# Peptides against a protein of PDB entry 5TUV, part 35

Target 1, 107 residues: chain A of PDB entry 5TUV
Amino acid sequence: KEVIDRLRYLKAEIEDLELKERELDQQKLWLQQSIKNVMDDSINNRFSYVTHEDICNCFNGDTLLAIQAPSGTQLEVPIPEMGQNGQKKYQINLKSHSGPIHVLLIN
Target 2, 107 residues: chain B of PDB entry 5TUV
Amino acid sequence: AQECQNLEVERQRRLERIKQKQSQLQELILQQIAFKNLVQRNRHAEQQASRPPPPNSVIHLPFIIVNTSKKTVIDCSISNDKFEYLFNFDNTFEIHDDIEVLKRMGM

## One batch from the design tools (peptide; aimed at target 1 P70 L75 L94)

Design b2_p19_7 (made by RFdiffusion4)
Pose (drawn by RFdiffusion4):
Structure b2_p19_7 (pose): chain A 104 residues (1-83, 87-107), chain B 106 residues (1-49, 51-107), chain P 19 residues (1-19)
Amino acid sequence: KEVIDRLRYLKAEIEDLELKERELDQQKLWLQQSIKNVMDDSINNRFSYVTHEDICNCFNGDTLLAIQAPSGTQLEVPIPEMGQKKYQINLKSHSGPIHVLLIN
Amino acid sequence: AQECQNLEVERQRRLERIKQKQSQLQELILQQIAFKNLVQRNRHAEQQARPPPPNSVIHLPFIIVNTSKKTVIDCSISNDKFEYLFNFDNTFEIHDDIEVLKRMGM
Amino acid sequence: ELQEESQQLAQELNEQLQE
């Protein structure tokens, strides 16, 4: 039949696809690890910053609010319901205080 | 028969997912070279100048919140711990550290 | 201590936003 070996063929490709994903899952997990190791060198943390000019060049006009918090800080944004609509940002930081810079 | 329809749908799924994973894989590479160059760029600027800590500098990780000039922004801290509440009377946008690094080149 | 520091920072931010 046309269908029974449309199966054997498809069932012969997905393992190549399955192993490819396993490989891609391993590559991603120790690429992420190599990224974590670079951003926590003490020397590299020293220069891991951006200036006002940089932010102004990438955001034309308006009011800009820069919010800095430690890693793992959770940001929750509810739906714009009505109650006047509510546009709000819920910030939860357990590892430390947050720094807010008003960009001009 | 429906074991044929199930695997064709599953195949495309795996394909569409394996593709997206290869995309975020290179983006993660781009994230690292952008971070390395950003660090190298700041070291070079410090050899021609040190900028003060609370001003003119934003440390990673961070977010950028963009809204209209006529928008009022309120910041509230309550009795509950480890909580921050920002209110806007109008719409806003949130951008990440990764995107700003891309917009500036590397 | 952290809650007091956070409240002080929030007051400074609200003052800056009012300007």

Design b2_p19_7_s1 (made by RFdiffusion4, then SolubleMPNN; from b2_p19_7, 10 letters changed)
Fold by OpenDDE base, seed 1:
Structure b2_p19_7_s1 (fold): chain B 107 residues (1-107), chain C 107 residues (1-107), chain A 19 residues (1-19)
Amino acid sequence: as target 1 above (107 residues)
Amino acid sequence: as target 2 above (107 residues)
Amino acid sequence: SLLEEQKKLAEKLNEELAK
């Protein structure tokens, strides 16, 4: 029956797609590791920075804070709630476990 | 017939996931290229200047940029070891990733 | 990057605040 043939075809195609998806997953892991290796290289790490000028050129000139922190630093932005004075509180919580956090005011 | 329809839906779902994963891989490739270009730029710049930039004039990766109005009042509480930061804003803010900055820089 | 996933969450929050 034609329906049976279609079912067989679809099952075979899905199997091929599963293989392709696994291949992509492996490639992603490889590339992530490659990026890590490149960034961890001593020479690359020494030169892995941007300047104040770089940042200013990227944004429209509002108050800009640059926050440098180690990889894996936790960022929390709680839902704004009313403060004691009736003002909404907008907060950023940063927690690092592997090194200090450095903050620069760009402008 | 119903089984055929179910497999068609599954097939389409897998195709979409594959497409998404392909896009993610491309982004990772671009990130790696951008990083390498950044390193090359900085190496050349320091060679021309015959010295490294001042410590407080650059932002080392990884980092984030917080953008807010110039009228926004920012309060910062820092732990003794500088591992934990609490920022309080009296208005809204935006957060930008270092990857986005590199893209905006044209790296 | 440092906080890619958290950034996305923050962006969503900002969008909600803008509404």
Scores: peptide ipSAE 0.102, ipTM 0.866, DockQ to the pose 0.036
OpenDDE base, seeds 2, 3, 4, 5: peptide ipSAE 0.018, 0.057, 0.016, 0.017; ipTM 0.842, 0.861, 0.838, 0.849

Design b2_p19_7_s2 (made by RFdiffusion4, then SolubleMPNN; from b2_p19_7, 11 letters changed)
Fold by OpenDDE base, seed 2:
Structure b2_p19_7_s2 (fold): chain B 107 residues (1-107), chain C 107 residues (1-107), chain A 19 residues (1-19)
Amino acid sequence: as target 1 above (107 residues)
Amino acid sequence: as target 2 above (107 residues)
Amino acid sequence: DLLEKQKELAKKLNEELAK
């Protein structure tokens, strides 16, 4: 029957798609590891920075804070809630466990 | 048949996931390229200047950028070891990661 | 006036961050 043939076709295609998906997952993991290796290289790490000018060129007209923190630093941005004074609280909480946090006011 | 329809739905779901994963993979590739370009740029710049930039003039990766209105009042509480930061804003803000910044820089 | 106030706030923030 045509339906049976279609079922067989679909099952075979799904199997192929499963293989493709696994391949992509592996490629992602490989690439992530590659990026990590490149960034962890001592020479690359030395030059892995942006300048104030770079940031200013990316953003215009606002106050800009640059927060440099170690990988794994906890970043929390609570949902704005009404404060005691009737003002919504806009807050950022940073907690590093591996090193100090450095903050620069760009403009 | 219902089974055929179910498999077609599954097929389509898998195709969409694969497409998304392909896109994510491309983004990772671009991130790696951007990082390498950044490193190359900075190496060249320091060679031309014959010195590294002042420590407080650059933002080392990883970092985030917080931008808010010039009218926004920002309060900051810092722990003694600088491992914990609490930022309070009287208005809304945006957060951008270093990856987005590199994209905006055209790296 | 507002600009100056913001500048002062920015200065204070930088001073606090530099500690």
Scores: peptide ipSAE 0.052, ipTM 0.850, DockQ to the pose 0.055
OpenDDE base, seeds 1, 3, 4, 5: peptide ipSAE 0.046, 0.028, 0.037, 0.058; ipTM 0.852, 0.849, 0.850, 0.854; seeds 1, 5 fail the geometry check

Design b2_p19_7_s3 (made by RFdiffusion4, then SolubleMPNN; from b2_p19_7, 11 letters changed)
Fold by OpenDDE base, seed 5:
Structure b2_p19_7_s3 (fold): chain B 107 residues (1-107), chain C 107 residues (1-107), chain A 19 residues (1-19)
Amino acid sequence: as target 1 above (107 residues)
Amino acid sequence: as target 2 above (107 residues)
Amino acid sequence: ELLKLQKELAKKLNEKLSK
């Protein structure tokens, strides 16, 4: 009797959790769409930038590359492997499907 | 008894997923706020300066930042249409997205 | 043209890295 009651309780709780999870999934989708709408707004788009100073203040000392790539650009960072000369290969592969990629040297 | 244990494990798994999704939603909210703050900052700055920033002085979203040592040699291969980039580094690098940059900026 | 652009980028990188 106790086991049966526990089973019923757990099943009911899991059902409630499933509903909550679906609610969160929906909220995520709506929020993502909201962000997209805000970013795609013509006025917001005009001001959707950071300065070289902003970047330099965030990252001091290192060489900085800014890569402007369209949303959805594929970024691949292969696991470093030994090259033919025994040197590890550190690579970044970028592939855009919607527009050109621009690279800027910041410092 | 075994069924109860299975359901308890499932319950715990669902609770953890819900927690993760809640965290992801919070991050999205922060992203939206950060973006709005960025836009507001830039609008105000341009109003004060009575001019837009020079075109080459700003980095429009979306972007990523690659940082590496000043000693790192970087080679870049670009496709004819600039849709594909291959970067080769002789040392390690870090990649940061625009969201992280906005966070570091305190937006 | 692509080669020129690559060379220019490389040149800029090298110039900054050399400083």
Scores: peptide ipSAE 0.021, ipTM 0.857, DockQ to the pose 0.312
OpenDDE base, seeds 1, 2, 3, 4: peptide ipSAE 0.018, 0.018, 0.018, 0.018; ipTM 0.852, 0.854, 0.853, 0.853

Design b2_p19_7_s4 (made by RFdiffusion4, then SolubleMPNN; from b2_p19_7, 10 letters changed)
Fold by OpenDDE base, seed 1:
Structure b2_p19_7_s4 (fold): chain B 107 residues (1-107), chain C 107 residues (1-107), chain A 19 residues (1-19)
Amino acid sequence: as target 1 above (107 residues)
Amino acid sequence: as target 2 above (107 residues)
Amino acid sequence: SLLELQKKLAEELNKKLSE
């Protein structure tokens, strides 16, 4: 029956797609590791920075804070809630486990 | 017939996931290229200047940028070890990733 | 990146705050 043939075809195609998806997953892991290796290189790490000028050129000139922290630092932005004085509280919580956090005021 | 329809839905779902993963891989490739270009730029710049930039004039990766109005009052609480930061804003803010900055820089 | 996953959450929040 034609329906049976279609079912067989679809099952075979899905199997091929599964293989393709696994291949992409492996490639992603490889590339992530490659990026890590490049960034961890001593020379690359020494030159892995941007300047104040770079940041200013990227944004419209509002107050800009640059927050440098180690990889894996936790960032929490809670939903704004009413404070004790009736004002909404807008917060950023940062927690690092591997090193200090450094904050620079750009402008 | 119903089984055929179910497999068609599954097939389409897998195709969409594959497409998404392909896009993610491309982004990772671009990130790696951007980083390498950044390093090259900085190496060249320091060679021309015959010295590294002042410590407080650059932002080392990884980092985030917080953008807020110039009228926004920012309060920062820092832990003793500088591993934990709490920022309080009296108004809204935006957060931007270092990857986005590199893209905006044209790296 | 430093906080890729959390940044996405922040972006969503920013969008809500701008509305």
Scores: peptide ipSAE 0.121, ipTM 0.872, DockQ to the pose 0.037
OpenDDE base, seeds 2, 3, 4, 5: peptide ipSAE 0.021, 0.020, 0.021, 0.023; ipTM 0.854, 0.854, 0.850, 0.859

Design b2_p19_8 (made by RFdiffusion4)
Pose (drawn by RFdiffusion4):
Structure b2_p19_8 (pose): chain A 104 residues (1-83, 87-107), chain B 106 residues (1-49, 51-107), chain P 19 residues (1-19)
Amino acid sequence: KEVIDRLRYLKAEIEDLELKERELDQQKLWLQQSIKNVMDDSINNRFSYVTHEDICNCFNGDTLLAIQAPSGTQLEVPIPEMGQKKYQINLKSHSGPIHVLLIN
Amino acid sequence: AQECQNLEVERQRRLERIKQKQSQLQELILQQIAFKNLVQRNRHAEQQARPPPPNSVIHLPFIIVNTSKKTVIDCSISNDKFEYLFNFDNTFEIHDDIEVLKRMGM
Amino acid sequence: SLHLNSSELEEPFSYNLSF
């Protein structure tokens, strides 16, 4: 039949696709690890910053609010319901204080 | 028959997912070279100049919140711990450290 | 990466800062 070996063919491709994903899952997991190792060298943390000019060049006009918090800080944004609509940002930081810079 | 319809849908799924994974994979690579160059760029600027800590500098990780000039922004801290509440009377946008690094080149 | 517009939200959104 046309269908029974449309199966055998498809069932012969997905394992190549399955192994390709396993490979891609391993590559991603130790690429992320290599990224973590670079951003926590003490020398590299020293220069891991951006200036006002950089932000202004990438954001034309308006009011800009820069919020800095430690890693793992959670940001929650609810739906713009009405109660006047509510636009709000819920910030939870367990590892330390947050720093807010008003960009001009 | 429906074992044929199930695997064709599953195949495209795996394909569409494996493709997106290869995309975020190179984005992660781009994230590292952008970070490395950003560090190298700041070291070079310090050899021609040190900028003070609370001003003119934003450490990673961070976010950028963009809203209109007529928008009022409120910051509230309550009795509950490890909580921050920002209110806006109008719409806003949130951008990440990764995107700003891309917009500046590397 | 993240690019979020508040007016386009249909569900609660959450995000974690990371390196």

Design b2_p19_8_s1 (made by RFdiffusion4, then SolubleMPNN; from b2_p19_8 with E10T P12N N16T F19K)
Fold by OpenDDE base, seed 5:
Structure b2_p19_8_s1 (fold): chain B 107 residues (1-107), chain C 107 residues (1-107), chain A 19 residues (1-19)
Amino acid sequence: as target 1 above (107 residues)
Amino acid sequence: as target 2 above (107 residues)
Amino acid sequence: SLHLNSSELTENFSYTLSK
């Protein structure tokens, strides 16, 4: 009887959690679409930029590369592996499908 | 019973997923706010300056920032179609997306 | 958000730039 009651309770709770999870999923989709719409707005798009100063203020002491690419550009970073000369290979692979990639040296 | 234990594990798993999704939703909200603040800042700045910034002085979204030691040797290979970029580093690097940059900017 | 350190990778990493 106790086991049966516990089972019923757990099943009911899980059902409630499923509803909550679905709600969150829908909210996420809505917000993602909202962000997209806001960013795609012509006025907002014109002002959707940061300056070199902004970047320099966020980072210091290193070489900084700014890579601007179209939305949808794929970034791949493989696990560093030993090269033929025994040096680890650190790589970044970028693939754009809709436009050019622009690289800037910030400092 | 074993069934109760299984359901309890499932319940906990769902609770963790919900927690993660709630966190992700909060991040999206912050992203939207940050973007709107960025746009507002830039609009105000351009109004005060009575001119837009030079095209090459700004980094348009979306972008990533790569930072590495000043001693790091960077090699860039570009595909024939200009859609693929391969960066080779002789040392470690860090990558930051535009979202993180906006966070660091306090947007 | 993305903050990746190449020295801390345990698997190949993939990311898509998006708005």
Scores: peptide ipSAE 0.587, ipTM 0.906, DockQ to the pose 0.911
OpenDDE base, seeds 1, 2, 3, 4: peptide ipSAE 0.581, 0.577, 0.588, 0.582; ipTM 0.906, 0.904, 0.906, 0.906; seeds 2, 3 fail the geometry check

Design b2_p19_8_s2 (made by RFdiffusion4, then SolubleMPNN; from b2_p19_8, 6 letters changed)
Fold by OpenDDE base, seed 3:
Structure b2_p19_8_s2 (fold): chain B 107 residues (1-107), chain C 107 residues (1-107), chain A 19 residues (1-19)
Amino acid sequence: as target 1 above (107 residues)
Amino acid sequence: as target 2 above (107 residues)
Amino acid sequence: SLHLDSSKLTENFSYTLSK
């Protein structure tokens, strides 16, 4: 029956898709590790920076803060809920575990 | 028939996940390329200048960029351990990570 | 990549700088 044939086809395709998905998962893990290794290289790390000019070229018209912190630093932004005084809260929480956080005013 | 429909839904869901994973993988590849290009650029620039840039003139990875209106009042408080930062804004803001910045830079 | 607009948040946002 056509339905049975379709079922067989779909099941076979899903199996192939499962294999493809697993392949992609492995590739992602590999690439993530590769990127980490490249970034952790001493020479690459030495030159892993952007300039104020770079940032200004990407953004204009607003106040720009650059926040540099160690890898693994946690960033939290709560929902802009009403505060105790009736003012909406616009907040950024940063937590570093391995070094200082540096804040730069770009413009 | 119902089983066929269920499998078709599952197939489509898997296809969408695979598409998303492929996109994520491509982004990682671009990140690695962008980083390598950044390093190369900076190495060349420092060679031409015969010196490294001033310490406060560059933003080392990883970083985030916060942009907000010029009128926005920004307050920053630091925790006792000096590893936690709280930024308070009286208006909305946007956050961009280093990856997006590198993209905007055309790296 | 991260592009966050604080005005459009529907839940608390968490992000970890590149590991």
Scores: peptide ipSAE 0.598, ipTM 0.906, DockQ to the pose 0.883
OpenDDE base, seeds 1, 2, 4, 5: peptide ipSAE 0.593, 0.590, 0.594, 0.597; ipTM 0.906, 0.904, 0.906, 0.906

Design b2_p19_8_s3 (made by RFdiffusion4, then SolubleMPNN; from b2_p19_8, 6 letters changed)
Fold by OpenDDE base, seed 4:
Structure b2_p19_8_s3 (fold): chain B 107 residues (1-107), chain C 107 residues (1-107), chain A 19 residues (1-19)
Amino acid sequence: as target 1 above (107 residues)
Amino acid sequence: as target 2 above (107 residues)
Amino acid sequence: SLHLKSEELTENFSYTLSK
């Protein structure tokens, strides 16, 4: 009887959790679209930038590359494997489809 | 009973998924807030300066930041289609996206 | 958000820049 009661409770809770999960899925989708709309706004887009100072305040002591590219640009980083010269290769591959990639040396 | 155990496992799995989704949703909310704060900051700054910043002094979203040692040698090559970029490093590097940078900026 | 360390990769990494 205790088992039966537990089963009923669990089934009911799972049903509630299913509803909650669907709610969260919809909220995420809505918010993602909202973010896109906000960022695509012409005025917001005009002011969607950071400064060299901003970057320098976040990082120090290293060489800093700022890579600005169009939305949708693909970034690939292979696992550091041994190259033909016997040294590990550290690489970043970028593929843009809609515009130029701009690289700035910050530090 | 085995049935209860199975449902409890399922319940726990669903709870974990919900927790993850709640966390992801919270991050999206923070992203939107950070972006809005960035835009507001920049608008205010330009109003005070009565001019936009110099073109090469800002980094427009979306962007990534690559940081590496000052000793790291960086080589960049562009593919024949001119949309693919290959960065070669002789040492390790770190990559940060614009969202992470905005977090560090306290936006 | 993305914070990637190249030395910590266990597999090839992919990321898409987005608004």
Scores: peptide ipSAE 0.618, ipTM 0.907, DockQ to the pose 0.932
OpenDDE base, seeds 1, 2, 3, 5: peptide ipSAE 0.618, 0.608, 0.618, 0.610; ipTM 0.908, 0.906, 0.908, 0.907; seeds 1, 3 fail the geometry check

Design b2_p19_8_s4 (made by RFdiffusion4, then SolubleMPNN; from b2_p19_8, 7 letters changed)
Fold by OpenDDE base, seed 3:
Parts: structure tokens; sequence; C-alpha cells
Structure b2_p19_8_s4 (fold): chain B 107 residues (1-107), chain C 107 residues (1-107), chain A 19 residues (1-19)
């Protein structure tokens, strides 16, 4: 029947898709490692920065905070819930495990 | 018929995952390119200036940018070791990571 | 990349800085 043929087709396609997905997973892993290696290079690390001008060119009109922290620093933003004073609380939680966090006011 | 429908749903689900993974892979490629371009730019700039930029004039990766209204009141609580930060805002804010900044910079 | 608008959060957001 047409249904049987459709089933066979779908199963075969799904199998192909599984192979494709695994391929992409491997590529992602490889690329992630490549990026890490590039960023961890001593020379690249020395020059891995942006300037205040760079930031100002990307953003304008608002207060801008630049937060520099070690890799692995965890950032959490809770849902803006009502606080004790009846105001929504907007928060950012930062936790570093390997070094200090630095905050700069850009403008 | 029901089995056929189930497989069609699964197929579509897998297709969407593959699409997402392809997009993520492309983004990683762009990230790597952007980073390399950033490093190259900075190396060239320092060579031309014959000195590194002042320490307080640059933001080292990784970083995030927080932007909020000029009227937003920001309160920050910092741990003694500066490993933990709690930011409180009386209004909404936006967060942008270094990857987005590099994109906006055209790297 | 990360572009978060605190006004549009529907769940707790978590992010890890990556070098």
Amino acid sequence: as target 1 above (107 residues)
Amino acid sequence: as target 2 above (107 residues)
Amino acid sequence: SLHLDSSKLTEKFSYTLTK
C-alpha cells in the first residue's frame, strides 16, 4: 500500500537524518575545540580585547557597563518578580570561581 | 496510518534539530573568524602605536555588556574577594556578550 | 551570541562566560 511505502520512506529518511545529526555533532565538537585552542593561544590572548570606542560604536544613549570576568564565570538573571516594595526586581548575579570580576562604566 | 503520522512528526523534529545545529555551527565559524580578526586588528594597532593600550582603556575577553536607561538606578553588591557580584536595577536592562559585540563591530 | 532583554524573561536565565 501507499502507507507501507510511505513508512519505508520515512524510516529510511530518518536513518539518514540520524547520520547527518551525528556528523554535525562531531563537527561542532571539533570546532569548539578549535576555537578554544585559538583563544587560549598566548599571542591571541594578549590581543583579545575591545576598546571603549568599540563598545560606544555598538551602543549609544544608555548607561553601559562592561563586565569582564574569567572564563567560566556564571551569570544568572532571575525572572523579574515583585519585590518587597512592590516593585519588580531586576537583578544580575555573577559568580566567578577562578578570579575577580571587573566592572567598567563605559558611558 | 498512525505510525506514519508519528514518523512524520519525528522526521520534522529531526529536521528542525539539524537546522538548529547547522545554524549553531555557522555561528561558531563566525565567532572564530571574528576573534581572529579582532586579534589581527589589535596587533596591528599596537604595532602602529608602538605600545599597548592603557590597561583601563580596553576590555578583555570574555566580557558582557549591560545597557540600561540613563535614568536607571544601579546598585551593586560585591563580595570581599570580588568573585561574586549582585546588581540591582530599578528598571529593565539588556545584556550582550562579547560575541554579539564582535558582530556589531563588524569583525 | 547573547542578547538578553530583562523585560522579556519568562524563565530564569543562566549564562556562562566563555573565553
Scores: peptide ipSAE 0.566, ipTM 0.905, DockQ to the pose 0.920
OpenDDE base, seeds 1, 2, 4, 5: peptide ipSAE 0.554, 0.556, 0.558, 0.560; ipTM 0.905, 0.902, 0.904, 0.904

## One batch from the design tools (peptide; aimed at target 1 M39 T73, target 2 P62)

Design b2_p20_1 (made by RFdiffusion4)
Pose (drawn by RFdiffusion4):
Structure b2_p20_1 (pose): chain A 104 residues (1-83, 87-107), chain B 106 residues (1-49, 51-107), chain P 20 residues (1-20)
Amino acid sequence: KEVIDRLRYLKAEIEDLELKERELDQQKLWLQQSIKNVMDDSINNRFSYVTHEDICNCFNGDTLLAIQAPSGTQLEVPIPEMGQKKYQINLKSHSGPIHVLLIN
Amino acid sequence: AQECQNLEVERQRRLERIKQKQSQLQELILQQIAFKNLVQRNRHAEQQARPPPPNSVIHLPFIIVNTSKKTVIDCSISNDKFEYLFNFDNTFEIHDDIEVLKRMGM
Amino acid sequence: SKVKKKTLSFVKTEWEEVEK
């Protein structure tokens, strides 16, 4: 039949696709690890910053609010319901205080 | 028969997912070279100048909140711990450290 | 209630929808 070996063919491709994903899952997991190792060198943390000019060049006009918090900080944004609509940001930081810079 | 329809849908799924994984994979690489160059760029600027800590500098990780000039922004801290509440009377946008690093080049 | 949740990290993260 046309269908029974449409199966055998498809069932012979997905393993290549399956192993490809396993490979891609391993590559991503130790690429992420190599990224963590670079951003926590003490020398590299020293220069891991951006200036006002950089932010202004990438955001034309308006009011800009820069919010800095430690890693793992969670940011929750509810739906714009009505109660006046509510536009709000819920910030939870367990590892430390947050720093807010008003960009001009 | 429906074992044929199930695997064709599953195949495309795997394909569409494996493709997106290869995309985020190179984005992660781009994230590292952008971070490395950003660090190298700041070191070079410090040899021609040190900027003070609370001003003119934003450390990673961070976010950028963008809203209209007529928008009022409120910051509230309550009795509950490890909580921050920001209110806006109008719409806003949130951008990440990764995107701003891309917008500036590297 | 639906909430959009995101974790700030040095590694790229995505917005997640959380149902409560």

Design b2_p20_1_s1 (made by RFdiffusion4, then SolubleMPNN; from b2_p20_1, 10 letters changed)
Fold by OpenDDE base, seed 5:
Structure b2_p20_1_s1 (fold): chain B 107 residues (1-107), chain C 107 residues (1-107), chain A 20 residues (1-20)
Amino acid sequence: as target 1 above (107 residues)
Amino acid sequence: as target 2 above (107 residues)
Amino acid sequence: QKILVKTLDYVPTEWKIVMK
């Protein structure tokens, strides 16, 4: 009976956890939409930027490229493999579907 | 007993997923706060300067930062419409998203 | 070829490994 009771308890708890997980999934979706709405707001969008100084304060010593692209832009980084010339390829591919991409050299 | 153990494993698995999802939600909330602070900062800064920042001096969200050595040679191929970019590096690089930058900025 | 793929968005997105 003890085992049976434990099984019943566990099954009930798992069911509750399933409900909780689904609730969290829904909350995430709503929150994501909220963020999008906030970002798309005209005033917020106008001021949604960082400066060169901001970036320089966050990083030091190396070459810094800032790549601004529209939301939805696909970023691809092939896993470095040996090229035909015997050198590893380090690449970044960007593909936007909604607008141009802008690149700034910061440092 | 074995069934009980299986359910306990499943229970723990679900608990961990829930915990992860809760953490992700919290991060999204913090990102909203960071964005709000960024917007507020920029609005205030432009108010003080009585003008917007010069073009090409700011990076609009969303963006990524590519960090590489000063010695790294970077080649960039751009489509005519600037919708596609191909970067070739002769050495390794790091990619940081705008979220990380905002965190580093203390937003 | 294995490629790491990420979509830029206002919300965090995860890196995915895809074959191309």
Scores: peptide ipSAE 0.590, ipTM 0.906, DockQ to the pose 0.897
OpenDDE base, seeds 1, 2, 3, 4: peptide ipSAE 0.579, 0.558, 0.586, 0.571; ipTM 0.904, 0.903, 0.906, 0.905

Design b2_p20_1_s2 (made by RFdiffusion4, then SolubleMPNN; from b2_p20_1, 9 letters changed)
Fold by OpenDDE base, seed 3:
Structure b2_p20_1_s2 (fold): chain B 107 residues (1-107), chain C 107 residues (1-107), chain A 20 residues (1-20)
Amino acid sequence: as target 1 above (107 residues)
Amino acid sequence: as target 2 above (107 residues)
Amino acid sequence: QKVLVKTLDYVPTEWKEVMR
């Protein structure tokens, strides 16, 4: 009766939601590919940069490192743990597989 | 009854996932727009200057920004081919991706 | 130890926890 009708309705809605979720997943994949295509375009790639001024306008007063690396570069940040001397280690590891990494000190 | 309640919980979970995916998709679209605006800005700027910027004056995508205190001591080990970088900090740091920078720039 | 890993790319990537 009422419960049966509600169950039927919910099941139908869930089915529709499943379709919607799959649609969104597909759209995301297509958009990601589109982004890659756009950014890999020679003209766009040539102008895909920010300036020192841009960075300085976004951040204040601190030491700023700009690290440019090829797409696919792996960035690793170990979760700080106490060392032998009771001091936490703060580290960044970068590994590129397709080209050199460039580091700029801002300011 | 209980089945109805279970389906309602499932429905809600799916709705939340869909909402999150929709938000992520919208962010990707905004990123595309930001990138387009960045490229247009840079093209215009170079046209006005009648020359490209010096290679070391700009930061090409993709990049990250590392922000740390001016008092932080930074040690960097670099491989001979510059494919690997190891940074050691004696204090905490923040990492910001290029997407965040573009947002802060108002692109 | 736990390590946060991220891949730089033109598309946004999420941080992943990896045991090293």
Scores: peptide ipSAE 0.628, ipTM 0.909, DockQ to the pose 0.890
OpenDDE base, seeds 1, 2, 4, 5: peptide ipSAE 0.606, 0.614, 0.620, 0.613; ipTM 0.906, 0.906, 0.908, 0.908

